# Peptides against a protein of PDB entry 4XPM, part 3

Target 1, 160 residues: chain A of PDB entry 4XPM
Amino acid sequence: VMLHSKNVKGFLENTLKPYDLHSVDFKTSSLQSSMIITATNGGILSYATSNNDVPKNSINEINSVNNLKMMSLLIKDKWSEDENDTEEQHSNSCYPVEIDSFKTKIYTYEMEDLHTCVAQIPNSDLLLLFIAEGSFPYGLLVIKIERAMRELTDLFGYKL
Target 2, 67 residues: chain B of PDB entry 4XPM
Amino acid sequence: DIKGTIAFDTHGNVIESTGVGSQRIEDIGDLSKVTLDAEGFAQVQGDSLLVHLYKRNDITLAVYTSA

## One batch from the design tools (peptide; made by RFdiffusion4, then SolubleMPNN)

Design b1_p8_4_s1 (from b1_p8_4, 5 letters changed)
Fold by OpenDDE base, seed 2:
Structure b1_p8_4_s1 (fold): chain B 160 residues (1-160), chain C 67 residues (1-67), chain A 8 residues (1-8)
Amino acid sequence: as target 1 above (160 residues)
Amino acid sequence: as target 2 above (67 residues)
Amino acid sequence: MLRGPKVE
């Protein structure tokens, strides 16, 4: 099944849902944002946000989008630095993973009071980026993003 | 309703702690002995708090909740 | 599970 822009948007929207434990009454907050960005320049290809109450074309919407652009760029820059730093790749903020024989790395980054998690979609020029509140455990973000990437096999190897 | 967290490695070294977890580092000894399921998950009742355990690779995350 | 570095 080929992923189209609309399908990707819907996918990202679905990732916003809280991490819910079935055995007990526990769930995280919703993700603040979920994005697919370019690894080259941090450009946003698709995104979803939990706050959709902002009127379209409003100043608040523009500010929100601009904020996402800023965050995506910052995360991309940090990610790029870490990808070129052996020490950072072996730090506790880096999780090497393998999905269907494809290798990638998951990074966790604190951004102000937010918890973020980013991973290169295997063999692609794309990054999947989750932004959550500080109450969202990093470990759960890692698990969440790994599971999400398993559903993005159509984007494996995607080159710009 | 997360009250705190502890992340630790296979050697029991603290990687991260937040909230009440920062005051319960001594729990690592017991938490490290808990058998996790195939998905790397377990739940342990500890006094007034419920601990949710997640393990991925060599890192275990303990999430403390009131329920 | 891990705390990431702060991004500025």
Scores: peptide ipSAE 0.046, ipTM 0.683, DockQ to the pose 0.024; fails the geometry check
Fold by OpenDDE base, seed 5:
Structure b1_p8_4_s1 (fold): chain B 160 residues (1-160), chain C 67 residues (1-67), chain A 8 residues (1-8)
Amino acid sequence: as target 1 above (160 residues)
Amino acid sequence: as target 2 above (67 residues)
Amino acid sequence: MLRGPKVE
């Protein structure tokens, strides 16, 4: 199936769902936000947020988007720094992974009181970014984003 | 690199397992004895892997990664 | 402990 912009949006919306074992009383909160951003400038190509009850074209909507832009830029900058730092790549906040013979790295970052993780979509100019509450364990975020990225093979190698 | 996971309850019953975790069910005995911090987290160095422990309520999740 | 670096 060819990935279109609307399909990507729907995909990101699905990633917002909690990590749920179903059979036991273990369920995380929903992600606060899920985004695909450019690795070059941190620009948002697509995003999904929880609590989408803000009216369109409202000041609150604009402010929320601006906040996402700020977060995406900050995380992109940190990611860029870490990609050029051998020590950071060997820290416990960096998870090398291989998906279908494509190698990438997942980074976890604390942003204010939020837990975030970001990963470059293999061989692409794109980053997948999850933002969650502090109650969301980093390990689960890593697992979640790895599994999600396995569903984005159509974006592997995507160049701007 | 995530090599696998084990989720288990307070009785040591496996809730789910993936990757190398599926072959390391025997680790539950040792993992259940690990002292977690105030947030329910711990890291345990294994023979060749680092185990990240996350406990909430009665469920403990062990994530196996490269050391 | 597994913690991400502070971004903000």
Scores: peptide ipSAE 0.045, ipTM 0.740, DockQ to the pose 0.021
Fold by OpenDDE base, seed 1:
Structure b1_p8_4_s1 (fold): chain B 160 residues (1-160), chain C 67 residues (1-67), chain A 8 residues (1-8)
Amino acid sequence: as target 1 above (160 residues)
Amino acid sequence: as target 2 above (67 residues)
Amino acid sequence: MLRGPKVE
């Protein structure tokens, strides 16, 4: 299926679901936010959030969106720096991965009390970004984003 | 590069495994004996791979990466 | 480790 904006939004909403280890009493919280942003400027192309209690077009919604924009920009900037830093690419917070012969890197970043994870969609100008509570283990966050990215093959190689 | 994962409980029962982890279930015996830090983290070198361990709520996750 | 650095 061709990935349109509506499909992307639905995809991101689905990624909000907790990581649930079956057969045991272990389940993470839902992601706070899931986003696709531009690697160039950190602009948000699509996003989903678990905060559905905020009325649409309210001041609180605007502030929430603005907060997402701020966070995405900060993470994009840090990501950009790390992509140009060999040492950071070999740190314990960088996870090189290969998906269908396409190589990319997953980075984990702590932002205030939140756990974040970002990865460039292979060969694209896009980043996939997960934002979770501090209770969400980084390891599971990394696994989650890797598995999610495998479902975004339509965006592989996407250039702005 | 992430090569695989193993998640196991306090009894060494496999909860899930992926990649090379699926072929290294026997590592659980050794991994379960690793001393974790105060936050439940550790790194272990084994067979040219680096294993990243974290434990939360009695579940241990092992992530196998390139050394 | 499975941790991330703080975003500056």
Scores: peptide ipSAE 0.046, ipTM 0.728, DockQ to the pose 0.022
Fold by OpenDDE base, seed 3:
Structure b1_p8_4_s1 (fold): chain B 160 residues (1-160), chain C 67 residues (1-67), chain A 8 residues (1-8)
Amino acid sequence: as target 1 above (160 residues)
Amino acid sequence: as target 2 above (67 residues)
Amino acid sequence: MLRGPKVE
């Protein structure tokens, strides 16, 4: 299935769903945000947020979008630094993974009281970024983003 | 009365831990070998604690209780 | 400054 802009946003919206074991009293919160950003400058290409009750074109919406832009830029910058630092790549915050013979790395970052996870879409100029509350375990974020990337094969190798 | 928890994947990697579970990460080796029933459930007595195991998909949750 | 603990 070809990923169009509308399909990408729909995909990101689906990633917002919490992780639920169903039969046990274990359920995460929904992701706060899910984004695809550029690895070059941290620009947001697509995003989804769990807070959809903000009126359109309101100052609250603008602040929300600006906050996402700020977070995406900061995470991109940190990611870029880590990609050029061998020591950071061997830290506990870096998870090298292989998806269908394509190699990438997953990074976990704490931002204020939020838990974040970012990974380069294999061989692309794009990053997938999850932002969650502090109650969302980092380990589950890593698993979640890895599984999500497996569904984004159409974006593998995408260059700007 | 839950004393702690450990969640781990099929490779034994820790997803999260709380309470006494954070001090018992070494239990994953033994817990991963426990045979679960058709519903992905098992109970294992360890020390003075009872461990309730729940597995769904590739994630196992261990809940430590006093009884 | 961003950090990323592996285990919570």
Scores: peptide ipSAE 0.066, ipTM 0.697, DockQ to the pose 0.024; fails the geometry check

Design b1_p8_4_s2 (from b1_p8_4, 4 letters changed)
Fold by OpenDDE base, seed 3:
Structure b1_p8_4_s2 (fold): chain B 160 residues (1-160), chain C 67 residues (1-67), chain A 8 residues (1-8)
Amino acid sequence: as target 1 above (160 residues)
Amino acid sequence: as target 2 above (67 residues)
Amino acid sequence: MLLGPKVE
């Protein structure tokens, strides 16, 4: 399976959009970041951030990317531990889901004051990772990431 | 201005709760009976909070905000 | 204690 970087980037950018419940007067903030990372070492394959006003090659951009790298690694490590811990898989922070007969798990993690959600793309070596502000409810974050994964069927089974 | 959330399954089991939602687990009984629109949404008024409901894939999310 | 759904 070929990973088309431009298409994936555009997809991740689209996931940044707020969750808007049109039938009720409720709208979330935008995601802070959306990422596809490797399950093996937490390396970032693609990412999108809501703060696009940072000039390229600026110190602020470098710091932002470095922060994402650190968070991705930490979340990957936590995810790996939880995948090998039956108790953690039965916690309220783990959501088993099935997409087109493929099983995966969605995990929610508190990272400082941020709400994060991560899930293994079914049968792949890839993780989808959402990072949002603390005002973004975990429930909606879980729904959002599940729906997003349903649009990534081309990445199902992707191996490094 | 989210005050809390409750996510529950079709059996009324709590999947996740935050904020004031963690203190209002008893609301699940009533929330599960609320008629949702064609999109799976509803808005119900409580005593002091407004509850936004969304149901999809057998999971119901209740978001509590100021009334 | 719920007043009921708000109709839009």
Scores: peptide ipSAE 0.021, ipTM 0.716, DockQ to the pose 0.013
Fold by OpenDDE base, seed 2:
Structure b1_p8_4_s2 (fold): chain B 160 residues (1-160), chain C 67 residues (1-67), chain A 8 residues (1-8)
Amino acid sequence: as target 1 above (160 residues)
Amino acid sequence: as target 2 above (67 residues)
Amino acid sequence: MLLGPKVE
C-alpha cells in the first residue's frame, strides 16, 4: 500500500492521541504536534497538531505553523549534530533501535518546556518528530515513536 | 499498600509515575544502579518507604509501599 | 511493556 499525503496526514493525526496506561491510572496529554520532516533541511512534509481551535488563515495559525517550522529546523540541526557525534549517540538522549532489520536512532530533546522526540525513518531522508508537553514522559515518547515508525514501513528507504 | 510507582527505561527516562512516585523522580538515578536478582527483582529501603523494583523487557517498575 | 500496579 502506497502512502499518499492524505494517508500520512491521517496517520500523524492518529499519533496525537494520548498514551493511556490503564493499569496504573496514568494517561498523558495529547501530543502537541506530530510531523514528518526532511532530514536535509528540516522542512515539514506533513504535520498534525492538537490545537485545532485556531481559525484557519488566522494570524494565530500562521504563527503556530511558523513556530513548528522553527522547531523542526532546530531539532533537525540538533539531530544532525548528534548523528555526527559518537558521544551524543551514547547519551541518555539516544536510543538505537532496529525495526524490520533496519537500524535507526531515536533522540529525545527538551525544547524550552516541551518534550520532543525525533527519529530517522529507516534508510530515508525523513524524520518523524513528536512534540509534547513537559508532562509527557520521555520514556513514553520513545515507545510511542518506535511503535509509530513500525507503521511507516512504506516510507523506509524514501529519498528526496 | 501501594503509595506510588515509577516506571523508567534503561536510559533512566520516566515512562510513567503515580502517587508518591511522581514526587520522587530523582530516585531513578539511584534505583537504576540497584542490582536485581535473576528474576529482575529487588527491594530497597527508602525514606520511610519500601521500594519494590521489577525489571522486565528493559523497563523497570518501582513500586513504593509502606512496608 | 511492563505494566505497573494501580496505586491505592
Scores: peptide ipSAE 0.019, ipTM 0.755, DockQ to the pose 0.023
Fold by OpenDDE base, seed 5:
Structure b1_p8_4_s2 (fold): chain B 160 residues (1-160), chain C 67 residues (1-67), chain A 8 residues (1-8)
Amino acid sequence: as target 1 above (160 residues)
Amino acid sequence: as target 2 above (67 residues)
Amino acid sequence: MLLGPKVE
């Protein structure tokens, strides 16, 4: 299976959509950002943001990307630390999951006033990262990223 | 009369909240320790409100009503 | 604090 950048970008854009609980009067905001980053260096391979009103090639766009780079690196570092910490893996912020016999972990992190959620794509060098406002419940972020991960089977086992 | 709701997972993370539930997120710590019956139900008194608990598929829903 | 049975 070949990784197509356009397909991945479209996928990430779709994940930005709010989570709508139809049974109750509750709907989240859109994700602020959705990213696929490297587990090794936290480098951004693909990303989508809800703030697309920034002109292309503008200074504001560059600053936005730089901010994402910083956040991705910080989250990757925290993720790496937790993967080497048994206590953190048993905390309430870590969700072990199994998708098609592949095991992975979902982590939730606070970053300033933002809610973030990250998971390693099973048996890959890639992390899927969601960044949302503080009003976005962690429980829904976990559900959202798990469901999204199930749609990324083509990336399972992807090595850089 | 429903005054609000909180839904949370087995880790105590919020899934959704409405009404007074949005202001009572701290209750999750106590609610998660409530003993549920065989059907996944319980009722507990919290301040002036009655809390109805229902757990299904590892999700717990707390419904706040007047006593 | 909520009143009711707790998990032992």
Scores: peptide ipSAE 0.014, ipTM 0.786, DockQ to the pose 0.011
Fold by OpenDDE base, seed 1:
Structure b1_p8_4_s2 (fold): chain B 160 residues (1-160), chain C 67 residues (1-67), chain A 8 residues (1-8)
Amino acid sequence: as target 1 above (160 residues)
Amino acid sequence: as target 2 above (67 residues)
Amino acid sequence: MLLGPKVE
């Protein structure tokens, strides 16, 4: 079943929720952003943001979207470099994982004061990208994105 | 995907437990010795379960998930 | 079995 854009948007919105393990001391902040981007050029196919206080079509909203575009491009570029670097694939910032017999890698990147996590959707031309505050542990981001990818099986093998 | 949890203090005392964690209180002895990263996080694998450790404000939370 | 934490 082909996922409609609206369904993908709804999925990304759900990923924004904090990682809550039913402990007061173990609740993260919400993700700032969740995106599906192209692995080829970093183009945003779908995205969700937790900052809903910004009016649509405002200058601030436009700047926010532009910032996401810039971040996605930078992360895609770094990801592309790492995918062509064996040493980086064995670094502490790379997490090889297997989902339903499909292999992929999760990368963590520091972007200014933000914690980011990116992974190629298995056998696809798509990347899933999470952006969170610095208070969101990388280890939990990795777990979160892995679990999220398990729900995106319809996008496995998606080619542009 | 969470199968259970254990929260314990710096003395190894159980603060709370849920799910399979309630049956694995004895794991605290080993879990308390695990070296955590700078963010207070670590992972430990046991049998068919993966344990995620997170320490914050002198409380350690162990989360049991599928491996 | 300790997997070891990832250091970012």
Scores: peptide ipSAE 0.019, ipTM 0.571, DockQ to the pose 0.019

Design b1_p8_4_s3 (from b1_p8_4, 5 letters changed)
Fold by OpenDDE base, seed 5:
Structure b1_p8_4_s3 (fold): chain B 160 residues (1-160), chain C 67 residues (1-67), chain A 8 residues (1-8)
Amino acid sequence: as target 1 above (160 residues)
Amino acid sequence: as target 2 above (67 residues)
Amino acid sequence: MLRGPAVS
């Protein structure tokens, strides 16, 4: 009934798992990162990262907190722009969805060689953000993030 | 492994295509006629590829894999 | 810069 900070972290860790279709034997790669950030400032409230084969010895590593902060801020800014741009909201990279009578939009963005997907948790000041490798199809990211949001009803309407 | 994808709306408009899907846009006509189960899923055998269909919120995703 | 996916 209530999502505590620890529960949210665990939830995000679960979203890192590859996308699986129930009736078929194929799966994607794991997400690189999964985050809940503020829509206002792009601040990270919770995050999870997968273990990469690349050693974490550089400040530019995607799993570093500083790099995640930069990416979250950039995506938040782009999201904010699109929320005020009618043309962007009608593009093929914007997916309007309805969850339990609440409306939100899912946006897909390409960031260098990464595929990203972001959506506002309905009626909240929070964004859910997925970051994946370029091999992760955008369509599957959209489906994945929609399903994830359906499990975050406790955060619907959350205001900072 | 995924060889490609096509995402399309209820009017058959392409939303996204990747990999071999980018060369198979003409498949949308046939894929749109496939009956999906209660989960919005179906499988269609093509030439050398297997197509996995998934639909939610009026968007259909076709995922191409090896047979 | 962030971009949306292109339809191929």
Scores: peptide ipSAE 0.042, ipTM 0.672, DockQ to the pose 0.021
Fold by OpenDDE base, seed 2:
Structure b1_p8_4_s3 (fold): chain B 160 residues (1-160), chain C 67 residues (1-67), chain A 8 residues (1-8)
Amino acid sequence: as target 1 above (160 residues)
Amino acid sequence: as target 2 above (67 residues)
Amino acid sequence: MLRGPAVS
């Protein structure tokens, strides 16, 4: 089964939902943004944002999208650097994981007051990127993105 | 895939427990010694479960998951 | 770009 753009968008929208521990009184905020970007250029292929108060086609929306583009590019660049740095891959911000026998790495990055988490979709030219408020623990972001990637098996091995 | 939880205070007292956590209260001794990151979070591999620790406001929440 | 904390 192939994931179409519409399905991907819907998937990303679902990832925006808070991390909710149903058994206890703990719930995070929603993700600010969730994106699939290219590992090559940091281009946004699909995205979802919780900022729905901005009128569509407004200048504010454009600025918001541009901000996402900027963040995407910056994170991609940092990710690229880390992928070429053995030391960074063993740092406290890199989490090697294996999903269905496919290996990838999850990275956490602080961007101003935002908490970000990025991971290459296994064997693909794509990155999954979560952006959250500072109140969202990095550890939970890691869990969240790993679980999310497990549902993106159709994109495993996707090459541009 | 949460299998259970344990919430405990700085003294290791159980605040609440659910699921498999209710049967693993003895883990608190070890969990309380785990070094948490700057966000008050840690992950510890147990026997067959992964424990996610989150400390906030002097309360530590341990979440047991399969992965 | 700053590094996030580790999960130990």
Scores: peptide ipSAE 0.039, ipTM 0.611, DockQ to the pose 0.024
Fold by OpenDDE base, seed 1:
Structure b1_p8_4_s3 (fold): chain B 160 residues (1-160), chain C 67 residues (1-67), chain A 8 residues (1-8)
Amino acid sequence: as target 1 above (160 residues)
Amino acid sequence: as target 2 above (67 residues)
Amino acid sequence: MLRGPAVS
């Protein structure tokens, strides 16, 4: 199936939604950002952000995008290091998961006051990256990103 | 996705329960002993269900899921 | 960049 940029963008926008437990009075904040980046150089292929109040083409938007680029690169670099470190892969911040017989790993990283998690889309050159506020529990981020990846089967095995 | 929930206080008293959680009140004894991380969260694998624990303001929420 | 908390 052919993937269109618009479809991927829409998917990422949906991942921004809070983690909502309907049975009880519990709801997280929305994700700050959701991105698909390259595992090779951390380049952003698609992204969504909950901060839609910034005017397009404004200096603030440019700074926001640049900030996303910076965060993406930093997380990619850390991810790359961990993927080459057996000890880090067995740490309590690495979550091996299997989706339809495809294996991948979810990593959680703290970036300043933000909570982030990243995972390689199975057998691909792509990473899925979530950025949330510090109030968003890491455990719920892990659950969220795993479930999100289950909906990205079209990207499994995608090579650049 | 979510099969049920149990909310309980620091004394192990049930505050509310839903779904399969209503039939597993006895799990509170074991769940209350689980060490939570700095975020007040933990995951515990049961039989066929995964339990997600989240504690906030002296209330612990257990969410039962299939995965 | 720091590691996030673990899930037990």
Scores: peptide ipSAE 0.043, ipTM 0.626, DockQ to the pose 0.024
Fold by OpenDDE base, seed 4:
Structure b1_p8_4_s3 (fold): chain B 160 residues (1-160), chain C 67 residues (1-67), chain A 8 residues (1-8)
Amino acid sequence: as target 1 above (160 residues)
Amino acid sequence: as target 2 above (67 residues)
Amino acid sequence: MLRGPAVS
């Protein structure tokens, strides 16, 4: 099954929404960014940001995209290292999960003052990446990304 | 996916409850003893439900979900 | 720099 770019973009935009348990005291901020990147090179296939009002072809737009590219590459590299490190896979930053009999791992990484969460779409060459402010608890990020991946079954097994 | 919630204070008093949480107020005793991480979060597997704990500003929220 | 914080 092939997903069109518009469908993926819309999906990622929806993931930006705060984690809301209908309790004011525990409502999170919106995600800063949500991306689907390649597991091989960290290339961005699709992305969404909480601030989409940047003018097209502006310096600010280029800088923001470049920043996302840098972050995606760094996270991909760390993810790749952890996937080859048994100790890291058993750390408290790694969450093994199973979705419809497909196994994957969710990793949480701190990047400066940001909270990030990344997971390989099962059996695919793709990673789902969430970037949030430090006010977004890692535990809730894990829940959020797991639930989001359940909506990406069409990408399971996707190879570049 | 959320089956219910319980919010309680440092004295174990119920602040609010929803869903299955309303029927599991007695869980507060055990939940209050769970060690939380640096973010104030923990996950505890129960009988048939997974409990997600989050403490913020002396209020603990327990979210019951399917395993 | 990326770090993996301990999370329950």
Scores: peptide ipSAE 0.036, ipTM 0.597, DockQ to the pose 0.024

